Peptides against a protein of PDB entry 6RGO. Designs and how they scored, part 198

Target 1, 392 residues: chain A of PDB entry 6RGO
Amino acid sequence: MALKLLGFNQDATCFSVISSNKGVTIYNCDPFGKCFELEKSTSNDEELDFLVEMLFSTSLIAVVDKTIGASKRKKLKIVNTKRKATICELTFPHEIMDVIMNRKIICVVLKSDQIFVYDISCMKLLRTIDVRGEKLKSTSKFRNSEAVGDIGVRVSLSTDNNSILCYSSYSKSDKENAPLNDIVVFDALKCIQINVLPAVHQSNIVCIACSPDGMLMATASEKGTIIRVFKTIDTENDEPILVNEFRRGSRPSRISEMKFNHDNTLLACVGESDTIHIFALPVTTTEADANEDDTLQQSSHSLSSSINGLQYISKGLANRFGKIIVSKIPTQSQQRHVAYIKIPENAKYRIGFPKDTTNTIHICGEDGNYLVYSIPRNEVGPCTLVKSNTFD

## One batch from the design tools (peptide; made by RFdiffusion4, then SolubleMPNN)

Design b2_p15_6_s3 (from b2_p15_6, 6 letters changed)
Fold by OpenDDE base, seed 1:
Structure b2_p15_6_s3 (fold): chain B 392 residues (1-392), chain A 15 residues (1-15)
Amino acid sequence: as target 1 above (392 residues)
Amino acid sequence: DEEAEKILEELEKLA
């Protein structure tokens, strides 16, 4: 059967798939098994396309039927899976491109480059964000190029209650083809813009991940060779703080998904390459644990590579137009992965981090494999397969 | 997830 992956929920306890014959199926990770199935409403040989966002381990899902020819691509359904009942339905002026949620907020991304922010508890609209802004309303050329399905507003939401929303925006260039290479950081609860990171890549941003606490974000461009990690809220002299620059590879390859683990110590990425890459983030030692004098000489040779040599070369080349270009970290100081997983070529995979095991990663493939890997802590190398299941 | 279950219960009151 042709499977299409929808991904993991926020805590990686469930994942969702589209089966060409069955419709949407949700699997529980542990114990492994089907927990919900949404049957195909039509017998047509149309390629099924859905958005499904699940609220953690609950029976709450947001569903969009994106199937071509379906008059439903503008409709968001909130469904109780246990009751098999639609709680509410919202209709939008444009096709829904993405839906993300946490315990406080639902964000709906439209093909119009609008983000609708809702209070999840009452489905009240809090904000409409127009990413094109007032000036670009005149260039009514919807890029009708079917082939450019990849260039649109990207969003990521913190899984905590702070509800930090990161989204890609158009650079302030008078060029008709401004890239989506700026990031806006937005407080989705207060409906305020917190920060703007200009020109974080040279090309359009195609993948964003927010940390669970909303303090970090990872970005990747169409090239997918470099991943940048920034602070979301904190600035230094009104400039964005680049925390890490990771090299995924030397060859261009699309990154489809990135995720932080629950303690912000790891960043995983997956895409069109044969390899899932896992990067280590510097542990922000909160100063609090300085007082326990516990003399355990565990010679953890922490590979504290003395990253003391990240001179913040705040030599932003201020180009003539005051655009901060994020200085590229020299290729020699770019960090590589600490761990990896080999996946079949041309198999699409999705990733998730379980909450309770910070060194475990869940992956699922369009090949019908659900796999659990252990991530090595003290060595650079392959992840170890711990558990495998199959689905159809 | 008890907090997320409460959100479901609140939404069910709007139906």
Scores: peptide ipSAE 0.411, ipTM 0.931, DockQ to the pose 0.734
Fold by OpenDDE base, seed 4:
Structure b2_p15_6_s3 (fold): chain B 392 residues (1-392), chain A 15 residues (1-15)
Amino acid sequence: as target 1 above (392 residues)
Amino acid sequence: DEEAEKILEELEKLA
């Protein structure tokens, strides 16, 4: 059967698939099994297309039927899966491209480059973000560029209650074809822009991941060779903080999904390549004030190793084009993966990090494999397969 | 997820 992956929920306890014969199926990861099925509404041999976003391990799903006609592609249904009932239906002026949610917010991305932000508790519209309108305020020429193929506004939402929304925006460059290479960081609850990261890539951003706590964001362009990790809120001298720059590969390959683990120690990346890459992030020791009194006097050995290496990056070429975030990280020090998973070539996979196990990754493939891997901590190498299941 | 189940209960009051 042809399977199409919809992805994992926020905590990787469930994943959703489209089966051409059955419709939408939601699987529970542990214990592994079907937890919900949405039957195909039509007997026609039409290719099924759906958006399904699940609210954690609950019976709440957001569904968009993209299979049949232009009218359904504009409808968001909120469904209780236990009751098999539609709670509410919203209709949008344009086709829905993406839906993301957490415990506070639903964001609906339209083909018009609009983001509708809702309070999930009452489905009240909090904000409409017009990414094209923001471009028009900066650039006088509206090109009716029909978004040819996969170029559109990308979004990611923190899974916590702070509800940090990261989205791609058009560069303020005077070029008629300004790329979607800026990032806006938005407080979805307060409906305020927190930060703007200008020109984080040279080409359109095609993948964004927000950390669960909303403090980090990973970005990848159409080239998919470099992944950049930024702080979302914090700035240094009003400039964006680049935390990491990772090299996925030397060859261009699309990145379809990235995910942080729950403690922000790992970033996973999947796409059109035969390899899921897992990168280690520096542990920012937040000095939690461990005010615990324990007196142990252990001695002061002062290893003062002077890392003096101020490499002067030549100032010359940066002046004429808006401040491209030039990697301060030398190209030789671009960290590669610390771990990897080999997947079938041309198989689409989705990734998720479970909450309870920071060194475990869940993956599922359009080949019908659900796999659980252990991530090595102390060595660079392959992940170890811990559990495997099949689905149809 | 008890917080997310409460949201579902709130949404069901809108139906």
Scores: peptide ipSAE 0.414, ipTM 0.931, DockQ to the pose 0.757
Fold by OpenDDE base, seed 3:
Structure b2_p15_6_s3 (fold): chain B 392 residues (1-392), chain A 15 residues (1-15)
Amino acid sequence: as target 1 above (392 residues)
Amino acid sequence: DEEAEKILEELEKLA
């Protein structure tokens, strides 16, 4: 049976799949089993395509039928799965490319590079974000790239109530082919731009993950060789906005999904490669001021090595050219994965972190496998399989 | 998730 994975919900308690014969099925992770099925509306052997986002462990889902007809691709349905009833339907001017939600906000991404931000409680439009801006509207030959890999706006939303929205934006370069290599950090509740991270990659950003608390963001480009982790908020203490740079691999490979765990200690990535990579984030130990006054004696060894005066190029020029956030971090500080999972070649997988267990990862494949892995804490190595289930 | 269930109840009142 051909399966297409939609993904895990925010807390990895459920995952959604498209079955060619059944339509949309939602599985519960524990106890493992079907919790909802949306029957196929058409008897035709047409390839089913849907967007489905679930609100945590609730009966609330957002559904977009992308299977047939330009009209359906513009409709968002909010459905109560327990009642099998549509609560509301929204129609957009353009095809829906992505939907993301938390307990406060629904964001709808359109093929027009617009993001519609709604208050979930009343489905009131809070903001329309035009990522192209007014100047680029005139030259928008609609890229009729039906290519399944099309470079569009990417979004990620914090799973908490702070509702930090991170999205890819076009570089301000006057080039007709400006890459989607800027990131905007946006407070979706207040509808305020918090930060702009210019040129975080050399090529288009294809994957973004926001941390559950919205304090961190991970990005990957089309190359998928380097993952960068940024602070979303500029800290007063002149701390670098770029916290980590991870190397997934030396060979280009598309990253399809990234997730932080619930305590921001791990970042997982999955894509077209045979390997799920898990990276450790530095725990910001709040240095509790252990004023252990350990009077370690001043052994005065005066190693007078005259390191010659590299002149301080004055702070003044940095203000006019927007902070080149990608200072060449010396290639020396690229961290590798701390853990990995081997997956079948050409199998698409999705990843989720359960809330209650920071060292556990849920994965599901288009091969019909739902797998739970334990992540090693103190060693670099493979994850251990804890639970396995199959679905159809 | 009690907070997320309340949102569902609020949305159902708008229908």
Scores: peptide ipSAE 0.395, ipTM 0.927, DockQ to the pose 0.748
Fold by OpenDDE base, seed 2:
Formats: C-alpha cells, sequence, structure tokens
Structure b2_p15_6_s3 (fold): chain B 392 residues (1-392), chain A 15 residues (1-15)
C-alpha cells in the first residue's frame, strides 16, 4: 500500500500518515498503536493528499483535504478526534500549502505567499503577512506551471508559548526572479517583526527549523549541502549572528525536514538522501549571575571534541550595497555530523525529538517503519536502534 | 498536555 508521511507532532508522541485505502491514520509512539483514523471520504482511487497538524498529544487536529476539488484545498478544518467532530472550518482565498501550530498560534501558509496568523484559542485573525509585498503583486503571473509547486514560502514556529515565527522572504532584487533567501523573524503574539536575516543562502530556502524556545533557527537551500544556524533575536553590531555552519554533504540533495532537540544541543536533518544527519550545537552557557560561590569542582572532562574553532566570522562584508553577505565559513571549518542513521533509498522519512530524552530520536518512513534511535554522546558514529514497530 | 486541552475546550465553545 502507498503510505505518505505527514510527520510527528511537536513532542514526537504521535505521528500521522496517509494510507491509500484507509485515509489519514494517527499513531501513538508509546505505547505504539493507532489512536485515530480519518476515513477516506471518496470512493475514487484518487491519490490521497492531506495536511494534518496535531496540537501536541491532544485530540485537536488541523486538517486540509487536498485530494478533491479546488474548494477543499482552501479549507482548514479544526477537528476534535475524540468526538470525530469538526469544531470550525476556515476558507482561504488560495490553496493551503502548510499549517503549523503551538499552544497559542496557528499559522496558515497559502500558495499566494501569504501567512495568516491566528490566535488558536478563539480562531481570531491576528495578522496577514504578505511575503511578496504590494509591489510584487502585479508581476506575479501565478506560476501556473505545475513544476513550481515546490518553491514557496517556508515557515517554522517555536513550540513554546513565545511563538517565534521564522519565514522565508524574497530578497530585495529588481529581478523578476528574486530568490526566497531572506529570513524574517516575527513575534506571532505581538505581531511584530523582530529580525531580518538577508541572503542567508544563494538560492531559495526550502527548509527552516526554529528551536523549541525560539532562540535559534536552522536554514537549508535547494542545494542542501550547507545548513546554517543563526540566533533569531540577538544581533551583534546590528548584524545577524551565525552560530553554526554544518556540511551535510558534497552532493546536492534536498532537505525536507530539520528539527532541534528540546535543549538545543542537537540538530537533525532528513531528506532525499540515504542518511539522517545529526549535528551537535555548542552549548550557549547563559552566564547566569554566578553570585553563589559554590566551588563544585565540575571535573572538566575535556570532551576534546575538536570543535574546530567556530571563528565567529563577524566579518559581515558589507558589500557596496549594504547587503550583509554571510561569509562562507572555509570548508575546513565546516562541522560535519556527530551522528547518523542510514535509511532505505527512495523511502521518505520524518523525524521527531521526544521531550523527556534529549539523546533519543524518533523516525518514521513511508516504508511503514517507526524506529527509535539512541544518539551517541561522546563519539562520532551511527545511532543505535532501541525500538522498532511497523505500520500499514 | 493540560494547557493544550484547555485550548480545545475554548474552541469547542465557538462551535
Amino acid sequence: as target 1 above (392 residues)
Amino acid sequence: DEEAEKILEELEKLA
């Protein structure tokens, strides 16, 4: 049977799949099993396509049916899975491309490059973000070419209540084909733009991850060879802070998903390659005011992780046009993965980090495998398989 | 998640 992965919820306690015969199925991770099914509304052998986002481990889901009719692709249903009832339905002017949520906010991304930001508690519209802006509305012939479905606004939302929204934006270029290579950081609660990171890649950004606390973001372009990690809010001399630059590989390969773990110590990425890569982030010691003199001899087990010195390349080469060019970290200083998982070729996988175990990763595949891996702490190497289950 | 279940209860009052 053809499976299509929808992904994990925010805490990786559940994941959603589309089964060609059953419709949408939600699985619980522990204990492993089906917790909800949305029956196929159509007798036709049409390829099922859905968006499904869960609110953590609750019975609240947001659903978009993309299978049949241009009208359904524009409808967001909020559903209580315990009652099998629609709570509310919103209709948008354009096709829904993505839906993300936390405990405060729902963001709906449209094919028009608009982001609708809602208060989840009352479904009140807080903001409409037009990523193209007013000036570009005239020249956007809707790229009616079927092939353009994959280049659009990307979003990520912090899973905390601060509700930091990161989205891709068009670089200021007089060219009709400006790349989506800027990042905007937006406070979704206050409805204010808090930062702009210009030209973080040379090509369109295709993947963004926000950290759970909203303090970090990871970005990848269409090339998927380099992942960059930035601070979201903090700036140095009004310039964006590049925290890390990771090399996934030398060969171009699309990254479909990235996630931080709950303590911002790890970044995982998955995509079209046979490998999930896991990168270590430097622990930002917040200098908490060490006023209390408690001489706990933290035995400096020098993890001689050859953290090849992150030169904070604060060298924003202000090009002649005031564009911050994120200086390419020399290839020798690009960090590689600390851990990896081999996955079957041609199987799409999704990733999730459970809250309670910072060194555990959940993965699921369109091959019908749900796998739990342990991430090595002190060595570079493969992850260890801890648990496996199958689904259909 | 008790906070997220409260949001569900608030949304159900809009139905």
Scores: peptide ipSAE 0.412, ipTM 0.931, DockQ to the pose 0.756

Design b2_p15_6_s4 (from b2_p15_6, 6 letters changed)
Fold by OpenDDE base, seed 3:
Structure b2_p15_6_s4 (fold): chain B 392 residues (1-392), chain A 15 residues (1-15)
Amino acid sequence: as target 1 above (392 residues)
Amino acid sequence: DKEAEEILENLEKLA
């Protein structure tokens, strides 16, 4: 059977799939089994296409039927899975490209590069974000690129109640083909822009992950060779906004999904490659309690003074050209993965981190495999398979 | 998830 993966919910307790014969199926991870099925509305052998976003382990789902007709692609249904009832239906002016939610907010991304932000509790519109802005509306020939994988606005939302929304935005370059290489950080509850990260990649951003607490974000470009991790908030202490740069690989490969674990210690990525990569994030040890007075001796080895000259140039240029966030980090500071999972070639996989176990990752494949892996703590190497199940 | 169940119950009252 042809399976299409929709992904894990926020806490990786469930995942959703499209089965060509059955429609949308939601699986529970533990105990493993079907928890919901949405029957196919059409008897035709048409390729099913849906967006489904689940609110944690609840019976609340957001559904977009993308299978047939431009009218359905503009409708968001909020469904109670226990009752099999539509609670609310919203219609948008353009095709829905993505839907993300947490306990406070629903974000709806349109093909028009608009983000609609709703209060989930009452489905009230809080904000419409126009990523193109008013000036670009006149020259936007609708890219009728039906090209599978079209460069659009990417979004990620924190899973916590802070509701930090990160989205890709167009560079302010006067070029008609400005890349989607800026990031905006937005408080979705207060409807306030917190930060703007200009030119975080040289090409369009194709993947964004927000940390569960909204304090970190990860970005990948179309090249998918480098993953960058940023603080979402400017710290008063002149600390670099760019906290990490990871190398996934030397060859270009699209990253389809990234996820942080629940304690911000790990970042996983999956895509078109045969490998899921897991990176370790530096724990910001609050150095508060290391007042231990250990007077370890002054071994004075005078390693030579000469490298001081290059530090001065960086401060002066940053003030005139807006925050060059991507100073050329010396290629020497690029960290590799600490762990990996090998997956079948050409199998699409999705990833999720369970809340209760920081060193466990859930993965599911279009091959019908649901797999639970243990992540090694102190060793660089493969993850260990702990549990496997199959689905259809 | 009690908070998310309460959201669902509140949305069902608005329908």
Scores: peptide ipSAE 0.352, ipTM 0.915, DockQ to the pose 0.770
Fold by OpenDDE base, seed 4:
Formats: structure tokens, C-alpha cells, sequence
Structure b2_p15_6_s4 (fold): chain B 392 residues (1-392), chain A 15 residues (1-15)
């Protein structure tokens, strides 16, 4: 049977799949099993296409039927899975490309490069973001670039209640074909733009991940060779803070999904390659106020080691093209993965991090495998398979 | 998830 993966929910407690024969199936991860099934609307041998976004482990799902006709592709249904009932239906002017949610908001991405932000509690429209309209305000000339193929606005939302929305935007370059290589950071609750990260890649951004707390964002371009991690809110001298630059590989390969774990210590990526890569992030020691009184006098050793080396800012090419604020982390300091999972070639996989186990990753494949891996902490190497299940 | 179930119950009252 042809399976199409829809992905994990926000806490990786469930995942959704399309089965050509059945329709949409939602699986629970632990205990493993089917928790919901949405039957296909038609008996036709049409290739099933759906968007399904689940609100954590609840009976609330957002569904878009993309299988049949241009009209259904514009409809978002909010469904109670326990009742098998549509609670509400929204109709959009254009085809729905993506739907993301948390406990506060739903974001709906349209083929028109519009993002509709809703209060989930009442389905009230909070904001329409017009990414093309923002481009046109910056560059009056360019109406006519139909987004050819897979290039469109990408979004990611924090899973917390702060509801930090990161989306790709068009650069302010005077070029006719300005790439989707800017990132906007948006407070989706207050409907305020918090930050703009200009030209984070040279080509279109095809993958974005926001951290669960909304403090970090990972980006990948069409090349998929370099992943950049930025702070979302914090800036240094009004410039974006690049926290990490990771090298996935030397060969171009599309990244389809990235995820942070719940404590922002790991970033995983998956795509067209035979390998899921897991990168370690530096632990930002938030100085938790350890006000605890414990008197231990331990001694004074004065390790004065001279950090001299950071001088080589090559001055030369900065002048003519707008400040590519990519501090060239020397290609030698591009961190590789700390862990990896080998997956079948040409199998599409999705990834999720469970909340309760920061060193565990859930993966599922269009090959019908649901796999749980343990991530090594102290060594660079393969992840260890902990659990495996099959689905159809 | 209690908060998310409360959201669902509130949406169902608006329907």
C-alpha cells in the first residue's frame, strides 16, 4: 500500500499517515496503535492528499482534503476525532499549503504566500500576513513570479503558549526573483513582528524549525548542506545572533523536516538522504538562581588561558551586497552531527522528539516503520534502536 | 492535555 507521512504532533505522542486504501490514520506512539481513522470521501483511485495537524494528544485535528477539486483544497475543517464531527469549517481564497497549531493559535499558509493567524479558542482571525504584499511594499515591480513548484512560504511555530511564529520572507533585493531567504519572527498572539533575519541563506529557505520555547530557530536552504541556528528574539547591536552553523553534508540534499528536542540541546534533520542527522546545541546555562546556601569552600585555581585567536575577519568583500550578517564561521568550525540514524534510501521519514525523554527520538517512514531511538550523549555515533513497530 | 481539551470543549460550544 502507498503510505504518505503527515508527521508527528507537537510532543511526538502521535503521528498521522495517509493510506491509499483507508484514508487518514492517526497512530498513538505509546502504547502503539491506531487511535483515529478518517475514511476517504470517494471510492475513486485518486491519489489521496491531506493536511492533518493534531493538537498534541487531544481529539482536536485540523484537516484539509487536497485530493479532490480546487474547492476542497481551500477548506480547513476542525474535527473532533472522538465524535468524528466537524466543529467548524473555514474557506480560504487560495489553496492551503500548510497548517500549524499550538494551544493558542492556528496558522494557515496559502499558496498566495499569505499566512492567516487564528485564535484557536474561538477561531477568530487575529492577523493576515501577506508575505508578497510585504515584498511589493519593499519592491514595487514584481507581481508575476508564480511560485514554481516546491518553493513557497515556510513556517514554524513554537509549541509553547508564547506562540513564536517563524516564517520565510522575500529579500529586499532589487532582483526580479528575490529569494525567500529572509526570516521574520512574529509574536502570533500579540500580532507583532519581533525580529527580521535578512538573507540567512543565499537561496530559498525550504525548511524552518522553531524551538519548543520559541527562543531558537533552525533554517535550511534548497542546498540542504548547511543548517543555521539563530536566536529568534535576542539581537546583538541590532544584528541577528547566529548560535550554530551545522554541516549536514557536502552533497546537496533537500531537508524536509527539522526538530529541536524539548530542552533545546539537540536538533534533528531528515530529508532525501539515507541519514537522519542529530546535532548538539550548546547548553545555554540559564543561571537559575541557585540561592541554595551550601557553603563548600572549593579552591581558587586561576586557569587564565588566553583566548587570543578570533582576529581573521577578512574585510574585503563586505561592501557591495547588503550585509550578509553570516559571520563566516570558518568551514572548519562547522559542527557535524553528534549522532545519526540510517534510513532506507528514497524512504521519506518524519521525526519527533517526545517531551519526557530528551535523548529519545521518534521516527516514522513511508515504509511502514515506526522506530524509537536512543541518542548517545557522550560519544559521536549511531543511535540505538529501542522500540520498533509497523503500520499499514 | 487539559488546556487543549478545554479549548476543544469551548469550540464545540461555539458550533
Amino acid sequence: as target 1 above (392 residues)
Amino acid sequence: DKEAEEILENLEKLA
Scores: peptide ipSAE 0.371, ipTM 0.920, DockQ to the pose 0.782
Fold by OpenDDE base, seed 2:
Structure b2_p15_6_s4 (fold): chain B 392 residues (1-392), chain A 15 residues (1-15)
Amino acid sequence: as target 1 above (392 residues)
Amino acid sequence: DKEAEEILENLEKLA
């Protein structure tokens, strides 16, 4: 049977898959088991395609039937899984490319590079973001990009109630083929643009992850060799703060997903390579709790990982166009993974971090494996398999 | 998740 992975929910308590025979299935991670199924509406041997976004471990899902020949690719259904009932249906002018949600907001990304932001509590439209803007509408001949792979607007939303939305935007270049290499940070509740990070990569951004608290974001380009981590809100001298630059590999490979753990200490990435990479983030000690004098001599075995200080080469080379070029961290100071997981070749995997265990990662594969790994804390090496289950 | 179940119950009242 062909399986297609949809991914984990926000807290990695559930994951969703498409089975060619069954339709959409949602699995619970612990205890492991099938918790919901959406039956295949058509008897046709058509390749099933769906978007499914789940609101944490609740019975609320957003569903889009993207199956070829289905006139439903423009329809978002909000479904109660316990009742197997559609609560509401929204129709969009263009095909839905992505859906993301938290407890406050639903964002719907269209093939037109529009983002529709809704208040989840009442399904009221708060904002339509047009990423192309008015000027670019005239010159975009619809790329009959049947052949150019999934280059579109990418989004990530904080899982907290602050609802920080990060999205890729077109660089202000007079070139007809401006890359999607800017990032916009947006307060989805207030409907305000907070920050703009110009030219964070040289090519189109294909993957974005926002931290659960919305304070950090990770970005990867089509090359997938370098991952950059930025502060979302904070700036230094009106310039974007680059916190980390990670090297995934030397060979180009697409990154399909990145996620932060719940305490912002780890960043995981997965894609077309045989390896899930896990990177350590420096713990930003907020100086605020310096006042409690409690002399607990916990022997911090400071892993003196020589964090060769990120020399903030604050030489923002303002190029001739006044654009801040993110300072390239020298290749010698690029951090590598602290941990990894080997995955089967040609199997697509998705990743999730459980809330209660910051050093555990959940993964699932189109090979029908659900795997739980422990991440090593004090050494660089492979993750340890803790639990395995299979699904069909 | 109580907050998210309350959201679902409120959406069902609007349908």
Scores: peptide ipSAE 0.354, ipTM 0.917, DockQ to the pose 0.792
Fold by OpenDDE base, seed 1:
Structure b2_p15_6_s4 (fold): chain B 392 residues (1-392), chain A 15 residues (1-15)
Amino acid sequence: as target 1 above (392 residues)
Amino acid sequence: DKEAEEILENLEKLA
């Protein structure tokens, strides 16, 4: 049976799949089982394609029928899964490419490189973001449809109420083929652009993750060899702050998904490779009060690898091409994974972090496996399988 | 998730 993964919800309590025979199925993670099924409306042997975004552990879903030949690829349905009822339907001028939500905002990404930002409480349009901008309206060449499925505007939204939206944008290069290698940080509630990170990669950005609190973002390009983590809001001398640079691998491989855990201590990535990589982020010690004297000599050999200064040696190669954030991080100081999971070759997997257990990861595969792993804290190594279930 | 359930209930009142 051909399965397509739609992914986990924001808290990794549920995941969604497309079954070629059944349509959309939503599974609960614990206790494991089916919680909703959306039957096929058509008996046709057409390859099903759907977008399904679930609002946490609720009965609220956003659904788009993307099936080829379906007249519905421009329609967003808001559905109550308990009632099996459509609450509202929105129609867009272009095909819907992505839908993301939190408790405040729904963002709808169109094939036109437009982002529609809605207040979820009333489905009122707050903003239309045109990522192409006014200058690119003249080049009416829609990139020819066939090979370009991978190159579009990517978005990620914070799961908190601050509703920080990160999206990929076109670089200001006068070249007809400007890459989608800029990041814009946007306050989706206030409808204000907060920050712009120019040329964070040399090629198009294909994956973005925002942290749950919206303070961090992770980016990966088409090469998928380097993951960069930036601050979203904070700048240093009007320049973007690079917090981490992680090396996933030496071979090019697409990253399909990245996620932060709920406390911003871990970043996971999955894609076309046989390995899910988990990276440790430096814990920003908030200065919690130094006062409690308790002498517990827990010999936490903190692997304080002295992340000594990212001295931005501003050597003035003021060449006229837009300041590519060439990470001056020597390739030797690129942090590797702290943990990994081996997955079957050619199996597509999705990842999720549960809220209450920051050292566990949920994964599901198009092979019909739902797996829960424990992440090692004090050693670099494989994750330990804790629970497994199968679905069809 | 109480806040997300309240959103659903409010959207159902607008339908």
Scores: peptide ipSAE 0.354, ipTM 0.916, DockQ to the pose 0.764

